# Ledger of designs, part 50: peptides against a protein of PDB entry 6D0Y

Target 1, 225 residues: chain A of PDB entry 6D0Y
Amino acid sequence: ETEDHLESLICKVGEKSACSLESNLEGLAGVLEADLPNYKSKILRLLCTVARLLPEKLTIYTTLVGLLNARNYNFGGEFVEAMIRQLKESLKANNYNEAVYLVRFLSDLVNCHVIAAPSMVAMFENFVSVTQEEDVPQVRRDWYVYAFLSSLPWVGKELYEKKDAEMDRIFANTESYLKRRQKTHVPMLQVWTADKPHPQEEYLDCLWAQIQKLKKDRWQERHIL

## One batch from the design tools (peptide; aimed at target 1 K12 G27 V31)

Design b2_p25_4_s2 (made by RFdiffusion4, then SolubleMPNN; from b2_p25_4, 14 letters changed)
Fold by OpenDDE base, seed 5:
Structure b2_p25_4_s2 (fold): chain B 225 residues (1-225), chain A 25 residues (1-25)
Amino acid sequence: as target 1 above (225 residues)
Amino acid sequence: SDLEFLKSLSPEERREYLLSELEKS
């Protein structure tokens, strides 16, 4: 495959085809694997880009990366490193919408055997630990809690199966923070912007309640297509 | 669509699928 053709293949995966999605993903993974010796950097950048810009295809690309990781473990690691760098850059740029999506993407990579459960737990521990930092504005603390909670639909079951004790501690700390944080009532739904990562009071509490229910339901959720 | 199908799969189902692929390697 030519370099330009790779972009087209990656961007169009999951679209209507005569073949099954599974076949297309496996085929694409094979093509990409074969081209890694020549186009590793390009493929890495492309996958990072589509992961960031095509949120509607989250599960497509996490699965694709999972397949690639199975074929080339080193590439999987490099991809994760690139995504972490992108997450840091998004946070530095105050692009909190992109940042939270990247956290969700990384969370789903646990399901795809690209990121180990303990590593994701460590990330969430770091997120929730920000709530204990007094020199950090509450808006930032709230965002980290939001990023954590909003990612649990993707990875909560796996993390509790692997690291239940650690997750319980994170939940306890989260609950404690939510109870003690200063409440700010917002009359309308918060629109997340680059410089305003603060969810409204009701939304964060509502999200917590939803996650508690999800946990109670053994992380079984009804998927809406 | 194919995309919708994959979205309909649970994380567990996808884990199993990818685990099977790992076993083939």
Scores: peptide ipSAE 0.506, ipTM 0.925, DockQ to the pose 0.038
OpenDDE base, seeds 1, 2, 3, 4: peptide ipSAE 0.234, 0.481, 0.081, 0.080; ipTM 0.820, 0.923, 0.729, 0.685

Design b2_p25_4_s3 (made by RFdiffusion4, then SolubleMPNN; from b2_p25_4, 14 letters changed)
Fold by OpenDDE base, seed 3:
Order: structure tokens, then C-alpha cells, then sequence
Structure b2_p25_4_s3 (fold): chain B 225 residues (1-225), chain A 25 residues (1-25)
């Protein structure tokens, strides 16, 4: 395969074709595996790029990486390492939007058997531990909590099934932080829904409430954006 | 399309989907 051809194949996977998604993903995984001896670095860069820039194909590319990881475990590991490096770079650059998406992507890699549940729990423990750092601005502490909570729709069920005690500890620490953090005063506007009106509240508190409900519902999402 | 199909699955359903694909591959 040429580099241009590989780019085309990777970018177009999951789009309409004469073949099934399963066959396309399996076929692409096979092509990429076969080309690793010659194009390992290029393939790695391409996958990292599409993983970052095509959020609408998150599940496609996490699944592709899952298939590829099963074929080449070392490459799967290198991909995860590259994504973690990118996450760190995004955080250093204060690119919070890219960073949170990368956390969600990594979270979904747990579902794709690329990242072990204990490793993801450890990452979230590290995130929530930032809330205990006094020299860190609250906006950054809030972001780590946000990144954690906003990723749980993707991986919360799996993590609680595997590491319920550790997750409960993270939740307790999160709750403690949310209770003591500074809150922005928001006008008392009621957001009316068909069934239940809710007052407008600070976003992170709102997200916490939503995640608590999701947890209570055994991670079965009923309301989606 | 296929992208939408895969994205419509819950995380748990998609995990099972992938496991099934891995078994068949």
C-alpha cells in the first residue's frame, strides 16, 4: 500500500460501501497489519490523527484499533502510548476540548479490549487526585472532574463491574470536591421539561446529578442529547 | 450508514459486537 492509499482507506472506513461494516473493518485491520513492517510509523500517525480529528467516527476507530490490537498487541500498545502523549500535550496547551475528547476515546478503548479496566480506573484516580492540589487553579481542577464524569457514559458500567470499590472511592472524592468548590452564581431560571422542571444550576453540579442518576439506573442511558 | 449503525449501539452492546467480530475473525 502507498501512504496515500492507506490514508484513504483509514479515512473512509465506516462509510457506505458494497461490503458490510464487519468485513470492511476486518479487511482494513488485515491490510494495516500486513503493512506495519513497511509503514508502521505512518499508520500510527494516521490512526492518531483520525482519532483526534474525526469525533463522529469515534466508535469506528476504537473498534478498528480493537481489531488491530488483537492482531498486533505491540502496535496497540504503541497507539495507546501515542494517544496518552497527545493527551498530555493537549493539557499542556490548555486545549481542553481536544483533551476531553481524547479521554472519552481512551475510555471507549476499554470497551474495545485495548485498555484494561484497572488502567482506566488508575487514570481517573489520577484525575480526581488533582482536586486535592492547592496550587492548581479551580478551572483546571474542575476540568479533570468534568473529564472523568463526562467519560462515564462510555465506560462507567464496565469500570463498576470490574472495580466497584475503587470507583466508589473516586465518586466519594469527587462528591467531596464538588461540595467544597467555589460555585458561580446563576440566575434562578427554570428549565421546563415536559415532565419535570429543573432550576438552572452550575454545569458541573448538573453533570454530577446526571451521572449519579445514570449510576442509579445501572448505566442504562434513557435521555440522550 | 455503517458508521451510524455502530454508533447507535450502547457501549455494552458494542463491546459484545466487537467480541463477536473477534471470535469470527
Amino acid sequence: as target 1 above (225 residues)
Amino acid sequence: DDKEKLASLSPEERREWLLQRLKES
Scores: peptide ipSAE 0.514, ipTM 0.929, DockQ to the pose 0.041
OpenDDE base, seeds 1, 2, 4, 5: peptide ipSAE 0.458, 0.455, 0.457, 0.465; ipTM 0.906, 0.903, 0.904, 0.909

Design b2_p25_4_s4 (made by RFdiffusion4, then SolubleMPNN; from b2_p25_4, 13 letters changed)
Fold by OpenDDE base, seed 4:
Structure b2_p25_4_s4 (fold): chain B 225 residues (1-225), chain A 25 residues (1-25)
Amino acid sequence: as target 1 above (225 residues)
Amino acid sequence: SDLEFFQSLSPEELRQKLLEELEKS
């Protein structure tokens, strides 16, 4: 395969086809596996790119990565490293929404057996630990809490099933932070959407309420966040 | 600056811990 062809295959997966998505993903995984010896770096970059730029295909690409990891045990770790690097780059470039897409992507990789639950818990522990940093902008603290909470729809069930005590600690720390954080100085985080099921409030508080409800519902999502 | 604080990811221990846990898996 050529690099251009690989790009085409990766970018087009999930599009309308005569075959099932599962079949197409399995087929693509096979193609990519065969090309890893020659195009590993390119494939890694491509997958990072689509993870970043095509969040609507999140589950497609996490599944693909999972399949590749199953075929090539070393692939997952390398991909995760690449994703972490990309996450840092996204933040440096002020692409905060892109960054959260990457966090969600990583979160869903737990479901695809690429990232172990303890690893994801550790990452979220580190995220929430930012709330304990002194003399830093609240927007930084808020973002990491946002990144954590907004990723839980993809991984909360798995993490609580395997690391409930640790997750409870993270939740407690999050709750504590949310109670003590200043809300008056973050007007841009206010939610003003009347069609949402929650009252008009600060976004993180709203998100927290949604996640609490999701948790109460045993992580069975009933409504779009 | 505020921008620097925000743009910086969590401490390098984040990556390290993640990788360590991955290795344990």
Scores: peptide ipSAE 0.028, ipTM 0.476, DockQ to the pose 0.015
OpenDDE base, seeds 1, 2, 3, 5: peptide ipSAE 0.028, 0.022, 0.018, 0.019; ipTM 0.479, 0.472, 0.530, 0.554

Design b2_p25_5 (made by RFdiffusion4)
Pose (drawn by RFdiffusion4):
Structure b2_p25_5 (pose): chain A 225 residues (1-225), chain P 25 residues (1-25)
Amino acid sequence: as target 1 above (225 residues)
Amino acid sequence: VEEELEAIRSLGEHEYAEEYEERLE
């Protein structure tokens, strides 16, 4: 019964309401502490559900996990382990669109001080390391590069300031791979073949240009909540 | 506590807010 009270309470946080988003998260994180001794098992899988199925509300739930971790270290560890467990499950089941949501989530948890930045950089340079794998489809290399680049809008500023020597090695490996990709197939996927008024760009070249501009902009982006 | 009750009520969980207040008492 109170479980249902916990679920609908987690899913609806950040919706329209009289209270501010911050006030709602601080208040919700407080009640999840009180119910945590009895319902630690349930609260855990609910947060795992929203990290997997609600990527649009991503930053709301990483902050919530961030608050619970600052107050309860063992809960933060159990959750991260569950995320690593689910990331493996998703990649094994060929659910890559679902996996990028989990990688994005793990990345943004660095901003919440739940995950150390070096651990995240180590995972990313293993992602880009897939560009070196031989006898594998380009789409495989593309996805692991995509998972890295598409997470940087959230975690980019943090990972670079803390570790820029290894991040530049990653960017160098990434730029080298992007230049040697074959784009012969792009015309079949363009809604318009014309370059005017708007070019229809291959998705990785587009994301690369977007990330490099954000880099020149000192990693300042004004949209992400 | 007050802020927790306001958060529960603002999210539309009035019965849970009443049970939660009773447990605090």

Design b2_p25_5_s1 (made by RFdiffusion4, then SolubleMPNN; from b2_p25_5, 11 letters changed)
Fold by OpenDDE base, seed 1:
Structure b2_p25_5_s1 (fold): chain B 225 residues (1-225), chain A 25 residues (1-25)
Amino acid sequence: as target 1 above (225 residues)
Amino acid sequence: VELQLQTIRDLGLDEYAEKFEKKLE
């Protein structure tokens, strides 16, 4: 019965309420913390599930995890480990759509002080290092670059503030790869609006240009489509 | 505790709020 209630609370947070979202998140974190002794595994599973299945509530649940992590560091760590395991499983299963979302989720966890900036930098270093692998399909290399670049809107500012030198190296490696990779003509993907429209380019080149502009604009997003 | 109870009630689980309160006492 209590488990059902916890599930309900976790799922309902962020919906229409009499209290502020911040207040409810803080309160819910406290509720979950109080029940961890009895329902740790269940709560962990629930949080992982909603994080994966409700992408529209990404910031809600990253914030919730952040609050809970502040209360119980061990649980926060276990949650991150679970999400990383899920990411690995998604990659193994070639579920790249889920994988990229999970990377974005993890990226936002940096903003919520759940994942340390150096750890995320290391992850991105690992991603970009795939571009240096020999005898692998370019699609694999491209995806990891995509996963990196597409996650920067969520964490780029934080990472550059704390690890600018390392990020610059990653950017340099990325740029180098993009220059030497075989390009294909694909529909342009524009996530951000700019004063001037981006030219029609290959999707990674286009994304790269957008990220560079975002970086130049101090990681302030305008309109996301 | 008060914030926790308020949250539970606000999210529509009054019965659980009562149980939660008793549990923490």
Scores: peptide ipSAE 0.334, ipTM 0.886, DockQ to the pose 0.894
OpenDDE base, seeds 2, 3, 4, 5: peptide ipSAE 0.204, 0.103, 0.146, 0.032; ipTM 0.797, 0.683, 0.743, 0.542; seeds 3, 4 fail the geometry check

Design b2_p25_5_s2 (made by RFdiffusion4, then SolubleMPNN; from b2_p25_5, 8 letters changed)
Fold by OpenDDE base, seed 4:
Structure b2_p25_5_s2 (fold): chain B 225 residues (1-225), chain A 25 residues (1-25)
Amino acid sequence: as target 1 above (225 residues)
Amino acid sequence: VELALQTIRDLGLEEYAEEFEERLE
């Protein structure tokens, strides 16, 4: 069963193997490319699934999607559309942990040349613009800022290289929001749940500081955030 | 194609590698 085999390959890539990861990813891209004519929908679904369910393999699957997209099948766009739909669904379902991960995943897709930098900037502009909406609960506003900031380690360098002015504007708006938002004291290291997406006061401020430092360091990550 | 086959085999799906090869021939 080809579909089962495809699933197996996609799920197994990145595991212990005799070949290099890079080689296997390239090879798998070739396999998938060959099967796209007959199994495009299945492959798309599979990749969306593993992208969503296997956060430990984020870079593996972003790379894989990038490789597929580079093979000129316009797969990346369709994949991104699916991921965006999933992001929207996650948000609607208040699955904020999944949502933020999806944003990070999409962010890394910029590095894989699947998503254009301007598109990602636009997304982040949309996120930060939520902070300007008074009818939106602060928990949501905070989350969007969190989603933005927490994704920058994956894409900040690329975005600033290509859209520095726009990014500066986003940063300015973010800073402004962080200064004026209500502060709530929450125990540190609180585990976030689907119904509790609100970043801790200190965490969000700390994250901001970390991102500022990262920016200052020209987006060369020195420490795990 | 060769790399694809190698990958399939490396990932433990020899049967599929054979099928894949046959399909592309």
Scores: peptide ipSAE 0.485, ipTM 0.926, DockQ to the pose 0.877
OpenDDE base, seeds 1, 2, 3, 5: peptide ipSAE 0.480, 0.483, 0.483, 0.484; ipTM 0.925, 0.926, 0.925, 0.925

Design b2_p25_5_s3 (made by RFdiffusion4, then SolubleMPNN; from b2_p25_5, 13 letters changed)
Fold by OpenDDE base, seed 4:
Structure b2_p25_5_s3 (fold): chain B 225 residues (1-225), chain A 25 residues (1-25)
Amino acid sequence: as target 1 above (225 residues)
Amino acid sequence: VELAIKTIRDLGLDEYAKKFEEKLK
């Protein structure tokens, strides 16, 4: 019964309260913190579930995880591990839509001080390194590039502030790949509310251009509208 | 704690809020 209530609480955070979202999240974090000793595994599972199933609440739950991590420094690591496991499972199942949401979620966790910038850079390095593998289908290579680029609106600023040299290297490798890849025209979901890619433009090229502009604009998202 | 309880109540989980209060006592 308590677990059901916790589940309800986690899922409904910010929906019915008259209080500010910040207050709700702080309150919820407090509630969950108190129950962590008893329901840590359940809470982790719930958060992982909502993280992947409720992308519209991404920032809410990343913030919540951040708050929990601040209260219990071990929580963030365990949560990330669970998310990575889920990411791997999604990738194995070729569930690219779920996988990209997970990557974006993880990306935003950097802003919430759950994931260190170097760790995220390493992840993106690994993603882009797939483009160098000859035995991997291009669709897979493209996805990793997409996952990387489409996550940058959430974390690019932070990563460039802390790891500019490494990010430049990743960008160079990405650019190189984009120049040599065979172009395909597959519509993909955009991270921001910008219009769909122009029908005449390849989606990764379009995304690349958008990210380049975003980078030029010092990662101010309002400039890409 | 008070904020947490309020949050729970604001989410319509009064029963759980009560249980939580009791647990904290």
Scores: peptide ipSAE 0.021, ipTM 0.465, DockQ to the pose 0.838
OpenDDE base, seeds 1, 2, 3, 5: peptide ipSAE 0.012, 0.014, 0.017, 0.015; ipTM 0.364, 0.473, 0.480, 0.472; seed 3 fails the geometry check

Design b2_p25_5_s4 (made by RFdiffusion4, then SolubleMPNN; from b2_p25_5, 10 letters changed)
Fold by OpenDDE base, seed 5:
Structure b2_p25_5_s4 (fold): chain B 225 residues (1-225), chain A 25 residues (1-25)
Amino acid sequence: as target 1 above (225 residues)
Amino acid sequence: MELALKTIRDLGLDEYAEEFEERLK
């Protein structure tokens, strides 16, 4: 029954209530902390599930995980490991929609002090390095660039503050790739499906331009990307 | 822990709040 209650709490947090979201998140972190000794695995699974299935609550759950990590560092690490595993599974299953969201989720965990900036930089370096791989379809290369760029609104500021030189290199490589890749005129809408992501070439160029603007604006977001 | 209880109740799980409170005693 306690497990059911935990599930209910985790799923309901962020809904309209009498208390502030911040208060409820802190309170829930306290509840979860108290139950970690007996229900760690369940809590981990629940948080991974909601992180994966409720993209509209991204910042809610990243914040919650951040709070939990502050209370229990080991838990935070285990959660990240689980999320990384999930990301890998999503990629293996060609679930690129889920995968890109997980990358964004992980990105925001940097802001929540759950993931170190260097680790995220390394991930993005790996993503962009795919553009240099031979015998890889452009659609896959495009996706990794998309995953990188589309995550920067959540973490670009922090990464540039901590690892500006590395980020500049990633940006340079990204720009180089975008200039040399094959392009097809398509609608400015991305189509990523569970199978065979369909990158809109012009969309990537547009996204790049938006990110460049965001960077120039000191990562102060003024428009919804 | 008062905040925890408040949160549980706010999220509509009064019965669990009672259980949680008893656990804290």
Scores: peptide ipSAE 0.533, ipTM 0.938, DockQ to the pose 0.915
OpenDDE base, seeds 1, 2, 3, 4: peptide ipSAE 0.529, 0.528, 0.532, 0.532; ipTM 0.937, 0.937, 0.938, 0.938

Design b2_p25_6 (made by RFdiffusion4)
Pose (drawn by RFdiffusion4):
Structure b2_p25_6 (pose): chain A 225 residues (1-225), chain P 25 residues (1-25)
Amino acid sequence: as target 1 above (225 residues)
Amino acid sequence: EAEEKAALEAALAAPAPDWEAVVAA
């Protein structure tokens, strides 16, 4: 009964309400502490559900996990382990669109001080390392590069300031791979073949240009909540 | 996976929580 009270309470946080978003998260994180001794097992899988199925509300739930971790270290560890467990499950089941949501979630948890930045950089340079794998489809290399680049809008500023020597090695490996990709197929996927008024760009070249501009902008982006 | 999605949709269709009470707690 109170479990249902916990689920609908987690799913609806951040919706329209009289209280501010921050006031709601601080209040919700407080009641999840009180119920945590009895319902640790349930609260855990619910947060795992929203990290998997609600990527649009991503930053809301990483902050919530961040608050619970600052107050309860063992819960933060159990959750991260569950995320690693699910990331493997998703990649094994060929659910890559679902996996990018989990990688984005793990990355943004760095901003919440739940995951150390070096651990995240180590995972990313293993992602880009897939560009060196031989006898594998380009789409495989593309996805692992995409998971890295698409997470940077959230975790980009933090990972670079803390570790820029290894991040530049990752960017160098990434730029080298992007230049040697074949783009012969792009015309079949363009809604318009014309370059005017708007070019229809291959998705990785577009994301690359976007990330490099954000880099020149000192990693300042003004949209992500 | 399907049961989880159905439970999530049922939770989202549920009445809105009283957030003033949650914050005051």

Design b2_p25_6_s1 (made by RFdiffusion4, then SolubleMPNN; from b2_p25_6, 7 letters changed)
Fold by OpenDDE base, seed 4:
Structure b2_p25_6_s1 (fold): chain B 225 residues (1-225), chain A 25 residues (1-25)
Amino acid sequence: as target 1 above (225 residues)
Amino acid sequence: MEEELERLERALAAPAPDWEAVVAS
């Protein structure tokens, strides 16, 4: 049936093709747009599902959503809302790996012109503000800082281009927190491939150093994993 | 979208059910 076909198309986008990825995404966006009147809910559910289940295709699906958003702004909004709901549910379910992934996904949606940069900045301001909470476990503070920092490879460039002053403030607050927090001995956290090796450090300090390097390199990423 | 993001910000600012699970994960 048509629904199954749509599912197949959505799941298979980005696979080896004679056409460019962009061409395929444009084509798929067109197909999906045409079917929204009849299958909006199904398409929405499918996109949400595959976006979550296929993290290796993060940028593919964010781009697809971006294309769909350009064609149907309401659908893009509904998708974002669904992903935000899922993020909240992930947090409630203590699925922090999914949660951080969803933050990254939302972050990349900024690049795809689905989420406004100021909105993402506000979200990150809120994240980092958790470091100022009293009588909360450090793991909470650490996680939100982690969620923020680990998402910057996907959106740092855009946010600094649009909201540099606000981002600098967030960075300052982050740095301040990292200096005063209790450090633990954990393996380094790699978010991308870097030519310069990093020594084993506390994971947030390591991530911070990586992000600082990325920032210094004007957010020119080499390989995000 | 903006309204939902605002709601998210509020929710994320609220206490989490079990942050210790982050370490255990």
Scores: peptide ipSAE 0.026, ipTM 0.592, DockQ to the pose 0.017
OpenDDE base, seeds 1, 2, 3, 5: peptide ipSAE 0.024, 0.022, 0.025, 0.029; ipTM 0.642, 0.602, 0.580, 0.586; seeds 2, 5 fail the geometry check

Design b2_p25_6_s2 (made by RFdiffusion4, then SolubleMPNN; from b2_p25_6, 8 letters changed)
Fold by OpenDDE base, seed 4:
Structure b2_p25_6_s2 (fold): chain B 225 residues (1-225), chain A 25 residues (1-25)
Amino acid sequence: as target 1 above (225 residues)
Amino acid sequence: MKEEIERLERALAAPAPDWEAIVAS
């Protein structure tokens, strides 16, 4: 079955091969493009599924989507829309781990020329603007700041290259919030290991420091946050 | 895509049904 074959190809991309990953992705993009007339819906569903369920292959699938978007812009758009819908659903379902991952995924799609930098900046502006909301729990404010900051390793460089002034404003607002917020210990964010370079502290402050360091290093990634 | 992102932006600005669930997650 062709559909099964497509599924296999999509799921297995990035595995060890005699060819480069880029070559394989280009090849797969070509195959998928050719089959879009007959299997667009299936391909879309498959890509959405693997994008969500295989976070270890985030950059593989964002790249693949980028390649597909270059070949078929409408399909790329449909994919983004599907991912946005999924993000909304995740938030509605209080699945914040999936939600933040989806934000990261969308962030990396900026690098893959699927989502425009200004759009992502606008999204992050909205994220950080949550810190200004009244009569909401701090956990909401914290989460959106977390979602923003934790996504910057994937998109910070691009956003600062394209929208440095706006990003500086977002950073200023973030810093302001972090200074005035009540420090808390959120269990889901309490991920500390011996290999972390920073001593255990309030997570957002720690993350902020890491992001500031990353920014100072011109977004040259030294380690995965 | 931009329009959908804008819709998302608006949706994200809206209150969630249970933000305290973040702690429980």
Scores: peptide ipSAE 0.215, ipTM 0.736, DockQ to the pose 0.017
OpenDDE base, seeds 1, 2, 3, 5: peptide ipSAE 0.165, 0.183, 0.136, 0.172; ipTM 0.713, 0.722, 0.702, 0.716; seed 3 fails the geometry check

Design b2_p25_6_s3 (made by RFdiffusion4, then SolubleMPNN; from b2_p25_6, 10 letters changed)
Fold by OpenDDE base, seed 2:
Structure b2_p25_6_s3 (fold): chain B 225 residues (1-225), chain A 25 residues (1-25)
Amino acid sequence: as target 1 above (225 residues)
Amino acid sequence: MEEEIERLKRALAAPPPDWEAIVAS
C-alpha cells in the first residue's frame, strides 16, 4: 500500500459499502497491520488526525483502533500516547472543544479494550481532583468537571460495571463541588467555546442532571421517536 | 479584561495532577 492509498482507506472507512462495517474495519485493520513495518508513523498520524477531525466517525475509529490494538498492542499504546499528547496540546492552544472531544474519544476507547477501565477512572479522578485545587479560577474547575461529565455517555456504563465504588466517589465529589460553586443562570443549550473560557453558569448543573438521569436509566439513552 | 482572559486561559491549560501517571498507564 502507498501512503496515499492508506490515507484514502482510513478516511473513507465507514462509508456506504456492500460489506458490513465490521467486515470493512477488520479488513482495514489487517491492511494497516501489514503496512506498519513501512508506514507506522504515517498510519499513526493519520489515525490521530481522523480521530481528531472527524467526530462523526468517532465509534468507527475507536473500533478500528481497538482492532489494531488487538493485533499490535504496542501500536495501540503509541496511539493512546499520541492522543493524550494531542489533548495536552489542545488545552495549551485553548481549543477546549477539541480537548473535551479527545477525552470523549479516549473514553470510548475503553469500550474497545484499548484503555483499561481503571486507567480511565484514574483520569477522571484526576480531573475531578482539580475541583479541590486552591487559588485557581473556577473556570478551570468547571472545565475539568465538564470534560468528565460530557464523556460519561461514552463510558459511564463500562466504568460503573467495573468500578462502581470508585465512580460513586467521583460522583460524590462532583456533586459536592457543584453545590458550592458560584454560577449564573443561562440557557441549557449553551455550548463551550474554543476561544474563550466558559463562564460559571448553570450549564454544568443542567449537564449534571442529565448525567444523573442517564445513570438512572442504566446509561441507555432514550430513543426519541 | 483581556489580561483576565489570558490569565484564565493559562490556568485552564495547566494539566491536572498526576498527568504523567495517566499517560504512563
Scores: peptide ipSAE 0.331, ipTM 0.844, DockQ to the pose 0.020
OpenDDE base, seeds 1, 3, 4, 5: peptide ipSAE 0.307, 0.074, 0.078, 0.309; ipTM 0.839, 0.657, 0.671, 0.850; seed 5 fails the geometry check

Design b2_p25_6_s4 (made by RFdiffusion4, then SolubleMPNN; from b2_p25_6, 10 letters changed)
Fold by OpenDDE base, seed 5:
Structure b2_p25_6_s4 (fold): chain B 225 residues (1-225), chain A 25 residues (1-25)
Amino acid sequence: as target 1 above (225 residues)
Amino acid sequence: MEAEIERLQKALAAPAPDWEAIVAS
């Protein structure tokens, strides 16, 4: 396969086909595996790019990475490393919309057996621990809580099945923070932008309520969030 | 991979940029 052809295959996966999506993904994983010796860096860059730019295909690409990881564990590790690096860069660049999406992507990689559940729990523990930082703006605390809660629809079930005690602790800490945080009423609805990390006051409370309901429903999604 | 992920997680938890300046912008 040529580099241009690989780009086409990766970008178009999941589109209308005579074959099932599962069959197409397995086929593509095989092609990519075979080409890793010659095009590893290109394939890595392409997968990182589509993972960032095509949120509508999140589950398609996480599944693809899962298949690749099963075939080549080292490549899976390199991909995860690249994604985490990108997440850090997004935060430094104040691109918070990209950052939260990347957290969701990483979360779904747990379902695809690329990232271990304990590792994701540790990440979320780190996020929620920000609420205990001293001499920091509330916007920082709020954003990390938002990033955690907004990712649970993708990974909450798996994490509670494997790390229920740790998750309960994180939830307790989150609830405690939400109760004690200062609420500033903004009269006008502010548009959430990439450079604005502060969610609206009522949004976090609303999101918390939705996640609590989802948890009570044993993570069976009844309503699209 | 897990060990590497943990190291990266620790790095991710490092202090973020000036949040107050961001809100003011």
Scores: peptide ipSAE 0.029, ipTM 0.632, DockQ to the pose 0.016
OpenDDE base, seeds 1, 2, 3, 4: peptide ipSAE 0.027, 0.041, 0.023, 0.030; ipTM 0.632, 0.676, 0.654, 0.657; seeds 2, 4 fail the geometry check

